# Ledger of designs, part 31: peptides against a protein of PDB entry 4XPM

Target 1, 160 residues: chain A of PDB entry 4XPM
Amino acid sequence: VMLHSKNVKGFLENTLKPYDLHSVDFKTSSLQSSMIITATNGGILSYATSNNDVPKNSINEINSVNNLKMMSLLIKDKWSEDENDTEEQHSNSCYPVEIDSFKTKIYTYEMEDLHTCVAQIPNSDLLLLFIAEGSFPYGLLVIKIERAMRELTDLFGYKL
Target 2, 67 residues: chain B of PDB entry 4XPM
Amino acid sequence: DIKGTIAFDTHGNVIESTGVGSQRIEDIGDLSKVTLDAEGFAQVQGDSLLVHLYKRNDITLAVYTSA

## One batch from the design tools (peptide; made by RFdiffusion4, then SolubleMPNN)

Design b1_p11_3_s1 (from b1_p11_3, 5 letters changed)
Fold by OpenDDE base, seed 2:
Structure b1_p11_3_s1 (fold): chain B 160 residues (1-160), chain C 67 residues (1-67), chain A 11 residues (1-11)
Amino acid sequence: as target 1 above (160 residues)
Amino acid sequence: as target 2 above (67 residues)
Amino acid sequence: LAELHDKILSS
């Protein structure tokens, strides 16, 4: 089944929700942004943001989207470099995971005061990218993105 | 920052693990013996990592941090 | 932006 753009958008919006540790008294903030981008050019295929207070088609919205484009490109470049660096793949910022026999890696990157997490959708030309505030622990971001990735099996193996 | 986590039940069964926690499943035996405070919290200093223990509703979460 | 790019890639 092919995922339609609207379905992907709804999925990403759902990932914005805070991570709630039911076993402990702790709850994170919402993600700032959630995106699916191309691994080749860092282009945004779909995105969701937590603060939708900005009017549509306003200059402020354009600036916000441009910011996301820049961040996605930067993270894509860093990801590409790390994928070609054995040492970086064995650092504490890289988490190898296996989902339904498909292998991928989760990377954490600090961007200014933000915590980001990115992972290649298994065997695809797509990356899933989470952007959160600095108060969002990296460990929980990794858990969150791994669990989210398990719901994107329709995109496994997707090639541009 | 968090380096890994282990969540386990009263039987010592792993519910989830991430990061360094995935490589320290053997710690569950010792962690299950740690005395928690009235709120279900405890801290255990390891060789290089600090382990934060949280227990509620028969589920224990161990969070490994550098500090 | 260029400065930020360098920081991200060097981290």
Scores: peptide ipSAE 0.009, ipTM 0.585, DockQ to the pose 0.017
Fold by OpenDDE base, seed 3:
Structure b1_p11_3_s1 (fold): chain B 160 residues (1-160), chain C 67 residues (1-67), chain A 11 residues (1-11)
Amino acid sequence: as target 1 above (160 residues)
Amino acid sequence: as target 2 above (67 residues)
Amino acid sequence: LAELHDKILSS
């Protein structure tokens, strides 16, 4: 199955939606950003943001994209370090998961006042990255990204 | 009767919080150490609130009640 | 989570 860039972006846009717990009066904010980046260089292959009030091609939009580029690079670097650190892999910020017999890890990182969550798409050179406000619980972020990865099986094993 | 709730995972990270639970996230450290019965239930007396604990599928829910 | 709430409220 071929995943076109437009379809991927649409998928990421859907992940921005808040998590609504129907059993209780609890609803998260929308994700700030959702991204697919390269594990090698931290380059952004696709992204979605909840900030749609910025004019297209404006200076503010460019600055926001540049900020995403910076964050993606920083998170990629931290992820790379943790993948080579046994101690970090056993911390409370690392969640080993298995999807269709493929193993991967979900990491949570505090970035300034934001809550971030990143995971390698199984056997691929790609990372899925969620960025949320500090009010978004980490536990719920982990559940969200795990469920999202289950819908990206076509990217499993993707190599650059 | 319910004053608030906290749901957290095995890593101690919050999944949800409501009411007074949102202001008592620090309780997770102690609540995670409480011994649960065979059904995954426990009750802990707090300062002025009773905490009802239920764990299932690696998620623990704490419900705060007045009595 | 909904199931957890039901269990506690019914206990």
Scores: peptide ipSAE 0.152, ipTM 0.784, DockQ to the pose 0.216
Fold by OpenDDE base, seed 1:
Structure b1_p11_3_s1 (fold): chain B 160 residues (1-160), chain C 67 residues (1-67), chain A 11 residues (1-11)
Amino acid sequence: as target 1 above (160 residues)
Amino acid sequence: as target 2 above (67 residues)
Amino acid sequence: LAELHDKILSS
């Protein structure tokens, strides 16, 4: 099964939803952004953002997209460095996970006042990236991205 | 298996932290907003991680574990 | 529940 661009966009939009705890009265804010980027260059293949009140093709929209491009590149660089550093792979900001016998790692990064997490889609050249406000707990952010990756099995092993 | 812990008081001050909890001190503000049950417990379940909250005698303990 | 908490902390 092949994931088309529209289907991926819709998936990312759904990941923006807050993390709602069913057992207790607690709900996070929505994610600011959700992206699939290349692990090689940090290029954005697909993205979704919250608060899309900015007029399309406006200067403000262009600036927001440029900010996403900058953040994706920075996070890709950090991820790449960590993937080449055994010590960083064993840090408290790295979570090894296994999905259907495929192993990957989730990294959390503080970007100014934002909480971010990134993970390589198993055996692929793609990264899944979540950007949230500082009010979004890292522990829940990690759970959220892990669950999201389980829905992207069609992208496992994807090579550019 | 425990990945880390955070213990904090009613003012949000860190009493102790271990493992991944040491890198998640900033979570205290939001974890304190979680409604606990009558026994002072709450649990956040995930496929790979569990977050356990326990409050007793004005001290809240957050435990990060593998699922 | 207290016993459950102790079990979690011991795991």
Scores: peptide ipSAE 0.146, ipTM 0.625, DockQ to the pose 0.104
Fold by OpenDDE base, seed 4:
Structure b1_p11_3_s1 (fold): chain B 160 residues (1-160), chain C 67 residues (1-67), chain A 11 residues (1-11)
Amino acid sequence: as target 1 above (160 residues)
Amino acid sequence: as target 2 above (67 residues)
Amino acid sequence: LAELHDKILSS
């Protein structure tokens, strides 16, 4: 079963929300962007962006469609390289996870001053991608994306 | 009155967890940002619990207590 | 502080 585009968009918008800790008085910033992209070409299938920043008429705007396309392609390329590198798969920036007996990996990448996380939706041709400010701890990003991916079981095994 | 513990390395990897700590692994990301004193200690006030941090040999131990 | 640590872990 494939999720309707509107439902996927709403899901991604919900992932933008800050992360609240339980034991400490700490709340993260909102994600800048959340996307589902193709693992083959890095094409954006769906995306959501925060509206906290003032709109800018620049190609360098992180929330602009063109910039998101560039980011998705760059992340896809880095992910592809790491998936073909045994050493990178055993680094501290790679987090193997298992969801309902399906295995996948979460990777963290520093992109300029931004913190990013990407994970292949299990057995699929799709990647889930989070982009956050540098103040967002990688540990919380990893947990956030792992828990979000548990809500995308309908996309497990999805092939283009 | 210890309610739980979490031990993690410099990369945030869980080494061990007990009690309420096992249910609060998500705290590691922020706990790792806490500035420790010269002896490797710190205390962080949280929701209903006080977190005691101790770091030695690249391992950080977080102890959750009522006070 | 080491003593405090021991006290916390033993409580």
Scores: peptide ipSAE 0.094, ipTM 0.701, DockQ to the pose 0.077

Design b1_p11_3_s3 (from b1_p11_3, 4 letters changed)
Fold by OpenDDE base, seed 4:
Structure b1_p11_3_s3 (fold): chain B 160 residues (1-160), chain C 67 residues (1-67), chain A 11 residues (1-11)
Amino acid sequence: as target 1 above (160 residues)
Amino acid sequence: as target 2 above (67 residues)
Amino acid sequence: LEELHNKIINA
């Protein structure tokens, strides 16, 4: 069953929640943004953001969306470059993972003062992208996005 | 006996993991908040394991042992 | 502490 836009939006909103360690008393901040973008052009197919107290269709909302668009493009470009760089694929910022026999890679990127994490949905033309504050450890971002990816099996192999 | 290790940077990025450490990457968030002594050492008692922390430069090494 | 560290690492 393929996810509809509404379902995807709800999924992304859920990923915004803080990462709560089950074994210790530690909880991260909420993600700033969560997005599904195209691997080819970095276009945003769906997104969710925290603290959306900005009036809808306001200039501030437009600016925020534009910022997301810019970040998605930049991260997509970095991802594309790294996917074509063997050395980068073996760096500490690249995590190969396997989900239900499907292989993908998780990359972490520092964008200004933000921590970002991106992964290609296995065998698809889509990327899942998390944007968090600098206080969010990359290790936990990696775990978070991996676990989120496991819930997107319906999108595995999705082609544009 | 060492049961596992985790090495991570100041951003919580995993550098290396072995043994039980590979299954406890989620501990990094908590481990990163531990106050180290002047020489960069600390010990943290876990549920069933003792974690020995050593930080040198920007790399923190967590060693999981039974004692 | 250095000795302790070495002991741990070499254990």
Scores: peptide ipSAE 0.101, ipTM 0.773, DockQ to the pose 0.070
Fold by OpenDDE base, seed 2:
Structure b1_p11_3_s3 (fold): chain B 160 residues (1-160), chain C 67 residues (1-67), chain A 11 residues (1-11)
Amino acid sequence: as target 1 above (160 residues)
Amino acid sequence: as target 2 above (67 residues)
Amino acid sequence: LEELHNKIINA
C-alpha cells in the first residue's frame, strides 16, 4: 500500500480544515476529529483532532482519546446496523455514492450535539469518520467526506 | 437586499446558511416542494420575505430578500 | 455550489 501511517495521519489532518464558501459570507468551523477505523471492531487505525492544546501524556489527552474510541465504536455499531436495515438505507441520512465505479454509502448521525458522518471505504474493512460541531451543516459534511474518499483510492479493497 | 440564504441538497440537508436563513432551516421542507421552472428558478412569498429559489445539479439555493 | 451562488447573484 502506498499510504503509510504517517501519510494517512497527514491526510486526516488536512480534512480537519474548515469549508470556506467564498461566494457568500459563510465558513464552517474545523472538524473536531477525523478518523479511519475498522468496520469490524471499530478500532482506530488513524485519527486527527483539531484540539491540540492538550498536553501530551496528560490525563486530559487520555480522556480525549478514550472519548474518540467510544464515539468510533458507537458509530461503527450504528453503521453496522444500518447496513443490515433497508429502511435506514433509504432515509435522508444515507447517501449512496459511486467513486471510480466503486459503490459505497455515506451515513450522517447526530451524536449528542455533534454532527457526524461515516462512510465505508469501498470494498474495504475500513470506515472514514468525520466529527464536527452542530454548526457544521450535514449536507456540507457529506460533500466533504465524499471528496476526501476520492483521495483514498489506495485503500479501496483493503482487507484486515 | 439579501437578508439571508439557505443551500440544501436533495435529502433536504443543509449545505450552508447565512443571515435570516440560519433561523429558517425549517423552511426547507416547504421549499423542497416548490415547483421550479425550466431554468430551475422559482419565487415564493413568505411571511415577510420573498424567497428566490434556484436549483442546479442537485443543490438548491434559497435567497431571502425583502419583498 | 459557488456557481449556483453566482447564478443567483447575477440573475
Scores: peptide ipSAE 0.157, ipTM 0.794, DockQ to the pose 0.205
Fold by OpenDDE base, seed 1:
Structure b1_p11_3_s3 (fold): chain B 160 residues (1-160), chain C 67 residues (1-67), chain A 11 residues (1-11)
Amino acid sequence: as target 1 above (160 residues)
Amino acid sequence: as target 2 above (67 residues)
Amino acid sequence: LEELHNKIINA
């Protein structure tokens, strides 16, 4: 399995789009960030952000990236702990799912005023991570990340 | 006449779901934005179903019935 | 939750 940076980056950028309920008059905000990180160390392999108004290589951009690194590490740690905790796996913040006969779990985590959602790409060393504003319902985040995961079948079983 | 139910918390997390509700988790976002009356009740017309909302404490229950 | 169920069903 080969990771193509350009393709992955484009995919993550596409996931930033709001969740639009066509049957009702409701649409979420865009995701703040979307990332693929390592399950081992929480290292960012690829990421996309909705706020691209920051000049490239500026101090603000660096700070933003550093913030993402911090959040990814923290969420990875939480995820790792939960994966080794049967009780947490049965909480309402954990959603077991099956995609093409591959099993994985989706976790929701509140990070300060942000709503986050993370899931292991099935049988891989990779995690998909969504970060949204507090106005983004967790229930919809779960649906969103599940559907996004279905588009990452090429990464299923990917090992570092 | 009840086709299903969804119970969710203030953060939109599913507490429980039954029937068609289990297949309509995506409705929570919109349901959470519905203005409830003084009793914590509201009705929302869906595609082919009528949704009855009732909130008590921090739990909202959505009941799906025939329109 | 059961109380909530009963109230909404009987509404």
Scores: peptide ipSAE 0.087, ipTM 0.717, DockQ to the pose 0.123
Fold by OpenDDE base, seed 5:
Structure b1_p11_3_s3 (fold): chain B 160 residues (1-160), chain C 67 residues (1-67), chain A 11 residues (1-11)
Amino acid sequence: as target 1 above (160 residues)
Amino acid sequence: as target 2 above (67 residues)
Amino acid sequence: LEELHNKIINA
């Protein structure tokens, strides 16, 4: 299985879109960031951000990327710890899910004032990571990432 | 007269909130402890609001109405 | 309530 960077980037960009519940007059903000990172080192393989107004090669862009790197590492570390802690896997921050007989877990983490959730792509060395504003409900964030994961079956079993 | 809503999952995490419900997220802790009837319904009297609870498919919906 | 719930779940 090959990672097609362009296709993955486009996918991540689409995940940034807000969730609109038309029937109940509720709409979330856009995700701040969406990333695929390595489960081993927290390295970013692909990412998308909602802030498209930042000029390329600007100081602001560099700071943004650096921030993403830091967050990815921190979240990866938390995820790694939780995956090795049975108690944490039974906390309210862990959602066991099964997609086409493949089991994985979705974790939610508070990162400063941001709401994040991360999930290992089943049987892979990859993590899908969503970062949203604090106004984005965790429960809905979990649903969002689960649904997104279902669209990444081509990455199931991907090893570095 | 609906004043707001909160939907939350089995972990107590918010899925959706509208109206006054958006300002009452802290109620989830108490609402999650409410015993529902066989149909998954309950009513809880609040301060100035009546909360209607409905649970289905592991999601609980709280609807706030005037008392 | 059920109708509203269904709308949320199915949205």
Scores: peptide ipSAE 0.121, ipTM 0.784, DockQ to the pose 0.906

Design b1_p11_4_s1 (from b1_p11_4, 6 letters changed)
Fold by OpenDDE base, seed 2:
Structure b1_p11_4_s1 (fold): chain B 160 residues (1-160), chain C 67 residues (1-67), chain A 11 residues (1-11)
Amino acid sequence: as target 1 above (160 residues)
Amino acid sequence: as target 2 above (67 residues)
Amino acid sequence: SEAPYEFVVFP
């Protein structure tokens, strides 16, 4: 049974007072990693991680970096496959977006228990990759990466 | 009395969830099929919960209440 | 929008 807005608008307006759908601000875990990788080989050009407690040059640091490398390659491969798959580009895991007249796509990928999303920096050979815990909602992750992409305009069109 | 919320995008992916909404992510499939009015509102009566839907700027917020 | 992220150049 559906009720129309004339009967519920006032209630809903009050309900939504703490919410701003123009700019969703939801408290969640920090990203585990944020990376710029090459679209060609999945090589990591730059990265940031939230785990700063790992001693430098420790085996744990090495393992974490190696893990990032592995994930980068896997995601790049999946991304590459999807870029050549019309069905995947029309799935719910693909978000076509336009930033300053530049078109790109955001893909979401499950990596074991992690939530990831990747997007080609418009007209570039670079991918922006976010890795988060499984508790990080995909929809929010997509919003986050889109907003982040808007701050990388200097990399638009970057070719290796 | 809000029991929970789910915000989801046009792809049916979760943006945020709270309360009972966090336990009812599977409702998104059905909620996404609900026809909203011109203002982007709807109310859907469930068994024990009333769901208030509000969509704005491609984001749908579902608010779960007991009545 | 969102604040830009800090990156470390990968060695």
Scores: peptide ipSAE 0.016, ipTM 0.746, DockQ to the pose 0.020
Fold by OpenDDE base, seed 1:
Structure b1_p11_4_s1 (fold): chain B 160 residues (1-160), chain C 67 residues (1-67), chain A 11 residues (1-11)
Amino acid sequence: as target 1 above (160 residues)
Amino acid sequence: as target 2 above (67 residues)
Amino acid sequence: SEAPYEFVVFP
């Protein structure tokens, strides 16, 4: 399996869109960031962010990317611990799901004032990570990431 | 993918309903008892439908979906 | 504080 940077980047950018109910006037904020990271060391393979007002290669952009790197590493570490802890897997912050007969788990994590959720792409060495404002309900993040995962079937089983 | 909706107040009175929700007004009794998370959200698995609950300003919105 | 989501009911 080959990762195509352009396609992955486009996918992540699309996931930034708010959760939107079409039948009623119901809408969330956009995601702050969306990333695909490695489950092995938390390295960022691709990312998208809603903070596009920062000039490219500016010091502010560098700082923002560094912040994403830090968050991804921290979340990866917490995820790794939880994957080896049966008690944490039965907590209210863990959502076991099945997509096309492939099993995975969605975790929600509070990161300071941000709401995050992460899920292993089934049978892969990759994690999908959403970062949202604290106002974004965890339940909706879970729905959002599950639905997004269904669009990443080409990455199922991807190994580094 | 939305199959229907029900909006109801703190007294269980229907404010509005659409789609399959219009045929499931009796669900309000059970839905009103569901514990919501800190953000006012919950998911409840029904028969063949998943119900998404949102509460804001004393109004509860139930959204029925297949998944 | 910003609301987590917005919805409007049209009775």
Scores: peptide ipSAE 0.016, ipTM 0.483, DockQ to the pose 0.076
Fold by OpenDDE base, seed 5:
Structure b1_p11_4_s1 (fold): chain B 160 residues (1-160), chain C 67 residues (1-67), chain A 11 residues (1-11)
Amino acid sequence: as target 1 above (160 residues)
Amino acid sequence: as target 2 above (67 residues)
Amino acid sequence: SEAPYEFVVFP
């Protein structure tokens, strides 16, 4: 299995799009960030961000990337701890899911004022990470990442 | 006369909210404890609003209407 | 589909 950078980047960019519920008068903001990170080190393999107004090579861009790196590492660490803690896996912040007979878990984490959720791509060394504003409801965020995960079957079982 | 809605999952996490529901997220704690009928329906009288509960596919929708 | 659910509410 090969990880194609362009394809992954495009996928992540697509996940940033806001959701507009057609059945009710409800619309979300765009995700702040969408990322594929390593489960081992929390390293960012690919990412997308909604902050398109930041000039390239600007200090703001650097700060943004650094912030993403920090959050990724923190979330990976928390995820790793939870994966080794039975109690945490039964907490309100853990959603066991099954995709095509592959089991994984979705975790929600509050990062300051941001709402985040992370899930291990089934049987892989990769994590999918969504970062959203606090106005993005966790329940919907979980649904979003689960459905997004279903589109990443090519990465199932991916090992570094 | 719908005044708002809240949809939440089995973990009590919000999926969506509209109208007055957006200001009453704290109601989820109480609403989640309400016993639903065989059809997944219940009505709960609130302070000044009537709450209609519908549960389907592990998602509960609370519809706030005038009493 | 990105829709989490589908509800139809009638009076």
Scores: peptide ipSAE 0.017, ipTM 0.768, DockQ to the pose 0.646
Fold by OpenDDE base, seed 3:
Parts: sequence; C-alpha cells; structure tokens
Structure b1_p11_4_s1 (fold): chain B 160 residues (1-160), chain C 67 residues (1-67), chain A 11 residues (1-11)
Amino acid sequence: as target 1 above (160 residues)
Amino acid sequence: as target 2 above (67 residues)
Amino acid sequence: SEAPYEFVVFP
C-alpha cells in the first residue's frame, strides 16, 4: 500500500478539530497534535499541529517539531513496554478494540500536563498518536482515536 | 432543573462534563458502583443534589438536579 | 460533528 502524504496530512489536520456538543453545552479544545509514527523507532511519518502561529522555518518551529519527536519516541517506548506487559494491558489505561475483525489496543498516557493516547494501526508498523490539553477528557479522546482509526483502513497491515 | 452532567465510560474515564458535574469528577468512583435497573436507570441522593443515572452503550450519564 | 453519545434528559 502506498502512503500519500497529502491525504494523510489532511486527515490528521481534520482530527485536530474540537467536539462541540450543543445539546449539553459541552465543547472541547482542539487537539494539540496528531501524528502517525513508526512502532519500530517512534519516527514521525506525518503530523499536524494546532499551533499555526509559529513562523515557518523559524527556530520556534524547529523546536516544536523536535519536541514532537521527543514525545513520539517516549510514547513509542512506553507503548512497546505495555504491549509486553499483561498487567498494563488490563489497566484502565488500555482499551482493547476491534475494527472490522482487526484487533488493536488504545493506550492513554499522561505527558506532563497533556493528555495523550496512542494506538497501533491494526497489523501495521504504524501508531496513531493524539496529544491534547489536560482539559480534554480521556474517555472522549479514546472515542476520537477509535473513530479516526476506522478511517485508516488503507493503512491496515502496512509494514515498513 | 439540571445543575450539571458527567458522562463516563466503563473504565471510569470522563467523556464530557458540564456545570457542577465538572467539579464532581471524583463522584465517578461511587456512581460506577450503583446498581442500575433493567432499563439502565438509577437515582442517588447525594448531599444537596439528586443524581440521575442512565447507562446506554457502555456510556453512563449522570445528571445532577435539585431534589 | 461526530457526537460521542446520544442522550435525552428530562429533569
């Protein structure tokens, strides 16, 4: 399967949008970041951020990207550990899910004051990673990433 | 007269909260233990508020009202 | 646009 950078980037940008539940007067913030990373070494294949005020090619932009790289690596490492830990897989921070008969797990991780969740794209070497502010509820974040993965069926089984 | 709401999943994690519910996230631990009727409903009197519980599709909604 | 749940509450 061929990865189309433009399509993937557009998808990730769309996931940044907040939920707005008018019926109960509830609205979330936008996601801070949305990424597809490698499960092998935490390398970023594609990403989107809500911080659009940073000038392109500026030092601040470079630093922000480097921070994403660091977080990606850390989360990948934690994910790898948990995938080999039965106890962690049965904690409230792990959500086993099934999409079209493909099984995967969604993990939630606290990163400083940020709420993050990560899931392996089924049978692939790729992880989908969401980063949000601490005000973004974990339960909703999990729902969001599950629904997002359902739109990434073309990446199921993707191997590096 | 709704004072607030909390929606939470089977893991006890918040999905959404409004009003006084946003300040009572700690109630989830107790609310998750409440036995619901066959229709997925329950009412719990807590301090000055009445909590109406409804569970559907693995999501529990707690609605805080006056008695 | 996607809602996480659907409830109707009557206080």
Scores: peptide ipSAE 0.012, ipTM 0.758, DockQ to the pose 0.751

